# Designs tried in a protein design run: peptides against a protein of PDB entry 7PB4. Part 336

Target 1, 105 residues: chain A of PDB entry 7PB4
Amino acid sequence: KMLNIKEYKEKLLSTLGEFLEDHFPLPDRSVKKKKKNIQESSVNLITLHEMLEILINRLFDVPHDPYVKISDSFWPPYVELLLRNGIALRHPEDPTRIRLEAFHQ
Target 2, 218 residues: chain B of PDB entry 7PB4
Amino acid sequence: DALQMAVGYFEKGPIKASQNKDKTLEKHLKTVENVAWKNGLASEEIDILLNIALSGKFGNAVNTRILKCMIPATVISEDSVVKAVSWLCVGKCSGSTKVLFYRWLVAMFDFIDRKEQINLLYGFFFASLQDDALCPYVCHLLYLLTKKENVKPFRVRKLLDLQAKMGMQPHLQALLSLYKFFAPALISVSLPVRKKIYFKNSENLWKTALLAVKQRNR

## One batch from the design tools (peptide; made by RFdiffusion4, then SolubleMPNN)

Design b2_p28_6_s1 (from b2_p28_6, 10 letters changed)
Fold by OpenDDE base, seed 1:
Structure b2_p28_6_s1 (fold): chain B 105 residues (1-105), chain C 218 residues (1-218), chain A 28 residues (1-28)
Amino acid sequence: as target 1 above (105 residues)
Amino acid sequence: as target 2 above (218 residues)
Amino acid sequence: SKLEKELEILEEIYRRLMLAVRKELDLL
């Protein structure tokens, strides 16, 4: 029974990963090149998959403070996607922090 | 069912022939209140009663009592909220009812099934910031609704003008901090680093009921 | 179990993202 759940979880993660790559890819670096003057802090953007992993892990690791600080590696449109679709919630006292929504509540 | 009879009374209105109209109204209102606080109301019951509370069909005292017991059993339909906001546009409800509605909307925000149509009402809610009585609660609602696409130069100017008029209000600072987060280039003003965002506790009226709803839906 | 809860979360995330894609496609 537990083995089946683990295998199913791995399959779901793989399927979700593929879905995210197809529908929510990282923006190509090419679009940023034309605005010269902003310091190219080459902050590597993380994938939507990695964002979700961080949020899920934080929920389980620190359940009393399940909020993650939004870094420059978080692509703003994907943060908004998560908030808009009720996948994430903004911290009531700190707009720079988000948590995974507690779907099981 | 006693609740169905009560909802039907409010929907259809008082039958002309009852000599004891006030006693009948009070009986049905108590029935709705008792069920709402004990079990919550179904989405359909909230749709009907919320519409009635904002339509001006009954007096302000009755509307206030109805609105205070708009506690969901599970969810509130987004359509019910859109209809309710449409009544706010008609202006038939009292200022106190409008304040109570925005408090209710903030308190019940997580129980609304969808947010797509509510997000389209962003401009309407933003316009209500000019009402000093509504402003604290509207700021809280906008804090929940605001996305990057909503953060426009004209709205930034309106918020800064409002801050100049009313001073550095905690609820306005909370909204401005969110605007600065989405569009830092639009807000050149150094916002005081408030470590904590404080909204006026709109939930206080429903705190016990909301805890019970969350426990039933777990 | 922790694993079951995590699975439920992942399923719900996936469902919501599928709905998001559908809504975006319906708007295009």
Scores: peptide ipSAE 0.583, ipTM 0.504, DockQ to the pose 0.248
Fold by OpenDDE base, seed 2:
Structure b2_p28_6_s1 (fold): chain B 105 residues (1-105), chain C 218 residues (1-218), chain A 28 residues (1-28)
Amino acid sequence: as target 1 above (105 residues)
Amino acid sequence: as target 2 above (218 residues)
Amino acid sequence: SKLEKELEILEEIYRRLMLAVRKELDLL
């Protein structure tokens, strides 16, 4: 019984991954190297899939504090996408922290 | 041809504010209806028109007529169905359009080329059981889709709760019987052994059209 | 179970993202 659930979850994750790659790809890192001397720390942006994985894992691993701190690796438009579509919630007192929406409540 | 012009009209929308917009719309709609009922539509035409019917681009009357003529010549692409379901999530379509879509999906189920992605939408369909108008048709769809891996304790609880609310509906009993078949340990309740699974199949709007499709694909 | 909850969450996320695509890309 558990094996079938795992396999179904894996298939769903794979399909979700493909969906995210098709519709919500990472922005092409071809941001023009404008020569301005700012040490643009090559901030490795994470995928929307990775963002969701982090949020889901945090919800289950730390249910009493399910909030994830927004890092520079979080592409701001995707953070906004999650918030605007009710997938994530911002912490009421700390706007730098977001949680997965509690869909199961 | 006339069909390509009609599909192109629906896809691109009305170009100019011509005084005869309604007459042009009706002409193209009748063209689509006539071809669909006589010959069926190609998978590509269904992809375009089904998406339009659920997008809210046109009024409910037009969307209803388009959806009623979504009759395949051969097959329906699974991708078209996935796209259509995504539009149901937006909630721009009327309740009547949603009912018609689920009726269509059940009626056309065998003509969908593959079921892999549709099976992954199981949870979405299952959530629609809470809509009293959709429930009979969603139960029928779920009866067609349900595999052993879909039968979970939380879904069993939701079905039993729904049965407590709505009573022992034939469509709900059919789905519960299938759940009991796949996972007898999850359903302690003695379900009446119904000799015939009864879904309200009585008014399949497409019965004649489906017979014609099956005859063409032999 | 934890796994059932995870599955429900993933299904809901997928639904909401499909909705987002339709709202952001197709309805503009």
Scores: peptide ipSAE 0.578, ipTM 0.612, DockQ to the pose 0.376
Fold by OpenDDE base, seed 5:
Structure b2_p28_6_s1 (fold): chain B 105 residues (1-105), chain C 218 residues (1-218), chain A 28 residues (1-28)
Amino acid sequence: as target 1 above (105 residues)
Amino acid sequence: as target 2 above (218 residues)
Amino acid sequence: SKLEKELEILEEIYRRLMLAVRKELDLL
């Protein structure tokens, strides 16, 4: 039973990964060269996949405080994407913290 | 009851210990088939079984039989359909399973409780027009879903290109005629005024079942 | 199980993201 679920999860993750690469790629660093004044924030942006992984892991690791602090590595349009589509929720008292939505509670 | 046991078997998967796995599978599949054709299935049962049929948990033969018996007692949940469409992207289902799913979706369209989320999948369905096996059924589905807001210049171009490749197919002509109705300025080509929209009477595998569902819900 | 819950979460995320992509394409 566990093996079949694991294999299924791996295949779903692979498919989700491909979907995210196709539809939600990271913005290419190369295009921002010309306008000088946007601070080359040397901050390595994480993928939407990595964002989701962090949120899922936090939900399981710390279920009583499942909130993740938004860092500079979180691309703002993807944070807003998760919020607008009901995948994530902002903390009611701290807008810099988000959690995964509880889909099955 | 026997149906709950059968659905639970498909949901939880085969318990390792049964020496007669195939006989048990066949027993539960026949139970689902018998109830579905006699009474229809509850929305919750369709949600579970439709997800299983497209997940690749079972073999193609089993998935095909499950899809053929996805007959509602009353309604199909839109959420079940959205979940099912998500599985089409995973690529685990066979081409024949995809064709059967689109045929099912067209056949059961009126029994789906809501259409809001399905309408948001318009672009996904439209991309499937390039598959020659899916194209007739996808055109029929798009004909049912298309609103003025969906008729965009890039979609018109894709349909015209597809028509140039495949020829004047009746299902493409039906969809193009609908597009011309919503956006006449985007389609300069004179479309033959076909009085009758002939989607292939895909002999609705569910024709008898659908009549029975409509009779029970009157 | 943890694995089953995680699978359900991933499926729902995937569904919602798919709808998000389609909304964007229909607005363009």
Scores: peptide ipSAE 0.584, ipTM 0.506, DockQ to the pose 0.225
Fold by OpenDDE base, seed 4:
Structure b2_p28_6_s1 (fold): chain B 105 residues (1-105), chain C 218 residues (1-218), chain A 28 residues (1-28)
Amino acid sequence: as target 1 above (105 residues)
Amino acid sequence: as target 2 above (218 residues)
Amino acid sequence: SKLEKELEILEEIYRRLMLAVRKELDLL
């Protein structure tokens, strides 16, 4: 039974990963090239997959404070995607912090 | 392309000799509207058009329509927002345009590339809390901008005075709760623990557009 | 179990993202 759940989780993660790559890729860096003088703040944007992993891990690791601080690596459109679709919530007192929605609570 | 011609029309202004100024204006406005809602606008196009919408170059109806079409393809430049706020200070825009701008700024907040210069405008936004028409939207904006460094005793007093005047407004309570989080010693008043801060999201004119923007940036 | 809860979360996230894609495609 546990093996089947683990295998199913791995398959789901793989399928979700492919879905995220197809429908939620990182924005092409090409748009940044024309503004020469903006310091290439080489802030490596994280994938939506990585954002979700961070949020899920925080929910399990620190359930009493499941909020993650939004860093410059979080692409703002994806943060707002998660918020608008009820996947994440902003902290009621700190708009720079978001949590995963507790779907099972 | 048709969009470049439309943007160029707004930027350069109507060529004096066109007898059909209104039809030409409407044509170009519809072009901008169509592209903005379908594809979003480039940061450069938003820079130009946002500046025009707030400069008073056109009438309030045109400015309102332009501002409603300030939908990014990817990002909005912080510099464009700073320029826009500078026009609010000049006072050439209508009260309705100011309200719409603050609604736009809240709706598009996450699409603004940087916040450093916008954060320096905190005092300007805070002063706009005294306008009853702006207050709900300014509270929402300030909720997004407020850092610990912005929470000063004089601002706390002004918020409490405003609460005494206007009553316990949900948007004001949201901002006060954030202030209490950053500086609990400055706010002795018990704020009702509202589980969800509901800024009136009901009026996001850009809800559909923002969904489309996010789809394109996927 | 932790694994079951994580699976439920992933399934719900995936569902919501699929709905997000659909809503955005239907609006275009």
Scores: peptide ipSAE 0.582, ipTM 0.447, DockQ to the pose 0.241

Design b2_p28_6_s2 (from b2_p28_6, 10 letters changed)
Fold by OpenDDE base, seed 4:
Formats: sequence, C-alpha cells, structure tokens
Structure b2_p28_6_s2 (fold): chain B 105 residues (1-105), chain C 218 residues (1-218), chain A 28 residues (1-28)
Amino acid sequence: as target 1 above (105 residues)
Amino acid sequence: as target 2 above (218 residues)
Amino acid sequence: SKLEKELEILEEIYRRLLLAVRKELDLL
C-alpha cells in the first residue's frame, strides 16, 4: 500500500516515540532519592515525546511567537538535550522559554 | 572461535596494554576479513563490527578495513544500518568512511532484511545530497528507497537547486526522473528520457563477495 | 503543506536525536 503522507507521519511519530522510550526514558520514579528535595517528587514530568509535541505544535500554532515556557514538568536533562543537539533554541531574552528550531529554513 | 575472539576484541577493546597492540589488532582484523570474504558474517557480527567501524573507536584505516569486510552470510539487520547511520552524523568518521558506508549500503541493500526503518531515515540521506562526495551514492540509495510518499515539493526544490549547482549529473537525473514518475506535477522541467538508469559504481568493492553470498543463499 | 513541513521537522528531530544517542554514548 502506498503510504499517504499522514500514514507516513504516523509511522515516523510511532518510531520516534519508541526510540525516545528506548533511549531517553524518564528517570525511574522508584529511585527514592533521599527525602530532601520534596518539590521534585510532586511534579509530573512529561515525556520527551510530549515535550517535542508541545514544541512542534507551538511552532505551527503560534509561528510569530513559537516559544514555550519551560515548566516544572520539563525534565531539565531533556531541555538540555534538545538545546545541545540544536533541536530547540532558548529565547534570547528569556531563558525560561524555548522554541523548536526552524529546520525548514 | 577465532572470529568470536576477534569480534570480542573490537567490541571490548584491548584489555591489556599488550606491547604489541598493533599486531593483535592486525591479527583480529585479518581473522574478520578472512571469514567475511570466505563465508560472510552473521547478522550479529555485522551489527557489532559495523557499529565499531563508524563509532570512531579505531583509526580510519582500521574502520575502512572493517567496513570493507561487512559482508553478510545471509542478511543484514536494518537495526544495524540504523545504528550505523546514527554514527555518520557524529563527525567521528572520515569523509572517506562516509563514502564507503554509502557505497556499502547501496551494495548490500538487497541483503538488508527490512527497509521500513531505513525508509524513515530518508530525510537524513536526502540531507547528505549536499555533500559532493556522497551525492552520487546517496542518489543511488534514494533511488532505491524513494516511494511516492517521500516525493515532496521541498525535496523537489532541493534537487532542482542541486542540479542548478552541480549540473545535470546522471545520478541526480536518475533520482529526478523517479521523482517525476511519482509526482509529475511537481517537476515541470523536461527530463531526458533515459532508457538506462546510470549510477556510478556498477563495479562495487563487493562484487565478487556478493556473487558468493547469492550463490550460498540459493 | 503544513503536514509536509511537520514531516520534515520530525525527520530532522529524529536525525538529531539519533545523533544525540551516539554523542551521549561517547561521553559515557
């Protein structure tokens, strides 16, 4: 069957999802790091997949301000991963905001 | 087994500061070469060694020799190829290693068990068209991989721009002709009707080995 | 189209993440 663009996109998303789960899983919540930083325990971290989805959606939905505010749900290592690999850019004036890189330019 | 010892050496690296590291390396490399050319390598051995060849763990000469002997006994896992492609972008492999890899990938294309994951790397391969040294081989690879779903307006533009820069190269024309076949509305330019698709390297480094593989798998 | 651009972005993200895995393995 000739894959239409949508089906191909869905396959790519699925493969990317699996890849992210395999290589960039969220830290296991079971590692009881000692009680001291109570704050980290209460925040539901989003997956890298969800983070990318947010960034992609923002780029398309608000192309004039494609920046997403980094929330506590953003696992810092994921943010750094995206920045370090040129997948995301930090806002020049607001380090709490990141955007997806404009790969189509 | 001598091959297992050799593969293990490349995988784990030299355990001891052997005074004769180079001799040990050469011994193991020759073992791999001999088995690969005689019998081919198992998919697992290719998985390990291909990854090593592109990882930059060893010098370019060693990596080149390993890559040259990535001859399957039966099949190559697509996962091995995906892993290998991931190394191409790290920049630890030489330009010559990249060229050799694409040549290998084209030569071994029929021996890769699946193409689904490789097809998802289409955009990666397409980006490599900008490398003049890779372009002929990448065009050939893309010619093998291209499905209608891959033919997009932006890729057409990039190919036409590349053609404007490089001229009407036979390999680029072959790919453009395929693109025109899948999406004639995207390519307004008249392409010469080529009766024969021409890619450079009808004589690949593996011709004899590939014949032997095909004979063993018959 | 929007869908084509999104696909291009996803392909590039995937490429870069494939790279990231290899870079991180080199740092370990």
Scores: peptide ipSAE 0.547, ipTM 0.605, DockQ to the pose 0.373
Fold by OpenDDE base, seed 1:
Structure b2_p28_6_s2 (fold): chain B 105 residues (1-105), chain C 218 residues (1-218), chain A 28 residues (1-28)
Amino acid sequence: as target 1 above (105 residues)
Amino acid sequence: as target 2 above (218 residues)
Amino acid sequence: SKLEKELEILEEIYRRLLLAVRKELDLL
């Protein structure tokens, strides 16, 4: 039973990863260097898959405070996507913190 | 009307007070079945009932009967199919229900109004190829959906790996032949030239109904 | 189990993202 669930989870994660790459890719770094502003802080954006992994892990690791602080590595459109589709919730008092939605309630 | 009452029953669920819940359910199910097989169902009715059949709200026997009568009067909304596929992801439906859904999807493919969103589910369907029970029907669906843009090297590898594991199945061969047509450089393997593409006839359950739908829409 | 809960969460996320793709494309 457990082995089958693990294998299924791995397959689902792989499928989800491929799905996210196909439909929600990170913006190509090839956004033209428009000349002017020097402070292109090369913030390494994380994938939507990595973002979801962080949120899931936080929910299980710290269930009493399942909120993750939004870093500069969080691409804003991904955050909005998760919020708009009820996958994540914003902290009521701190807009810089989000949690995974509790789908098991 | 009787159909609206039946659809409403499935949507809202059984009212607590009915002593004869099973008889009421059977009555409404028969109403849906009778209308679906005689006249087909409206797109809105299919949207509601298809969602119910895959949600796990009712037992497998009921869900199976609902899916079997998802016969359109004219068209099926692509949105209904997307919603249905979303329920497949949740895993609340039985394996037999999943098989029946893919058979239904193949059989009803031409009656789906649009294919844009269904094409975006290509990766999801492709992942289901690993299920031995689904594989024949998924191959048929993918054969209908596959565009040149879907034929990627990693998918070719996965299909070849499946072929190595399962042997040269007619449905896998059909899909691989289509892949080779779109991307001949990705498939070095000599595929036997089959004069006839053969898929398991998914339409057999709905053959008479589909003929009637096609006749009404001519 | 923890694993079953994780799987259920992943399935629900995937379901919602599938629906999101539909909604986002309807908005484009």
Scores: peptide ipSAE 0.552, ipTM 0.613, DockQ to the pose 0.260
Fold by OpenDDE base, seed 2:
Structure b2_p28_6_s2 (fold): chain B 105 residues (1-105), chain C 218 residues (1-218), chain A 28 residues (1-28)
Amino acid sequence: as target 1 above (105 residues)
Amino acid sequence: as target 2 above (218 residues)
Amino acid sequence: SKLEKELEILEEIYRRLLLAVRKELDLL
């Protein structure tokens, strides 16, 4: 019984990953922002899939504080996408923290 | 041809504010209807028109007529169905359009090329059981989709709660019987052994068209 | 179970993202 649930979960994760790659790809880093002297901190942006994994894991690992701090690796349009579509919620007192929406409540 | 012009009209929308917009719309709609009922539509034509019917681009009357003529020549692409389901989520379509879509999906189920992505939408369909107007058709769809891996304790609870609310509906009992078949330990309730699974199939709007499709694909 | 809850969450996320594609890309 558990094996079939795991296999189904993995299949859903794979399909979700493919869906995210097709519809919400990261911006191509090749946009040569003109060399203004801003230290291009080579901020490694994470995928929307990785962002969702972080949010899901935090919800289960730390249910009393399910909030994740928004890092520079979080592409701002992804954060806005999750908030606007009710997938994530911003912390009421700390706008730098977001949580996964509690869909199971 | 006339069909390509009609599909192109629906895809691109009406170009100019001509005084005869309604006559042009009706002409193209009749073209699609005539071809669909006579020959069926190609998978690509269904992809375009099904998306349009559920997008809210046109009024409910037009969307209903388009959806009624979503008859395949051969197959329906699974991707077209996934796209259609995504539009149902946006809520721009009427309740009657949603009912018609689920009726269509059940009727056309065997003509969908693959079921892999549709099976992953199981949770979405299951959530639609709470809509009293959709419930009979969603139960039928879920009966066709349900695998052992979909039968979970939380879904069993939701079905039993729904049965407590709505009573022992034939369509709900059919789905519960399938759940009990896959997971007997999750359903302690003695379900009446129904000799015949009954879904309201009596009003299949496409019965004649589906016979013609099956005959063409032999 | 934890695994059932995770699956339910993933299904709901997928549903909402399907909605997002339609709202953001096809309705604009």
Scores: peptide ipSAE 0.551, ipTM 0.603, DockQ to the pose 0.378
Fold by OpenDDE base, seed 3:
Structure b2_p28_6_s2 (fold): chain B 105 residues (1-105), chain C 218 residues (1-218), chain A 28 residues (1-28)
Amino acid sequence: as target 1 above (105 residues)
Amino acid sequence: as target 2 above (218 residues)
Amino acid sequence: SKLEKELEILEEIYRRLLLAVRKELDLL
């Protein structure tokens, strides 16, 4: 039973990863080169997959404070995507913090 | 209208006070079945009922019956299909319901108004090839959806691995042949030239209904 | 179990993202 759930989870993660790469890829760094003056913010943007992993892990690791601070590595369109589609919630008092929505409630 | 009452029952759920919940359910289900097979359903009715069938709101027997009567009067909205596919991820659907859905999707493919958003679900459908029960129907669906842009090296590898595991299945060969057509450099293997593409066409549950729909829309 | 809960969460996320593809295509 447990082995089957693990295998299914791995398959789902793989499928989700491929889906996110196909539909929600990070913007190509090459497109930013044409506008000279945008500071090459050396900030490595994380993938939407990595962002979701952070949110899920925080929910399980710290269930009493499941909020993650939005860092510069969080691409703003991904944050908005998660919020608009009810995947994440913004902290009511701190707009710089988001949590995974509690889908089991 | 009896159909509107039936659809509304499935959408809103049973009113608590009815003593005979099962008889009421059966009455409304028969109403939907009767209209669907005689006249087809409007796109809006399919949108509602298809979501219900895949949401797990009702038991597997009810969901199966609803899904079997998802016959369009004219067209199926692409949005309804996208929503339906999303429910396949929630795991509330039985394996039999998933098989039936893919069979339905293949059978109804020509009646879906647009294909743009469905084509974006290509990766999701492709991931379902690993399910032995779904594989024949998913191959057929992918055969209908595949564009040159979908033929990537990693997908070719996955198809060849599946063929190595499952043998030279007619449905896999059909899909691989299409892949070879779009990207001959990715597929070095000589595929047998099959004159006829044989998908499991045999038991299209909707064959008679689809003929009737095509006759009404001529 | 923790694993079952994680799976349920992932399934729901995936479902919501599938629905989002159409809405967000113009934004990404």
Scores: peptide ipSAE 0.554, ipTM 0.610, DockQ to the pose 0.241; fails the geometry check

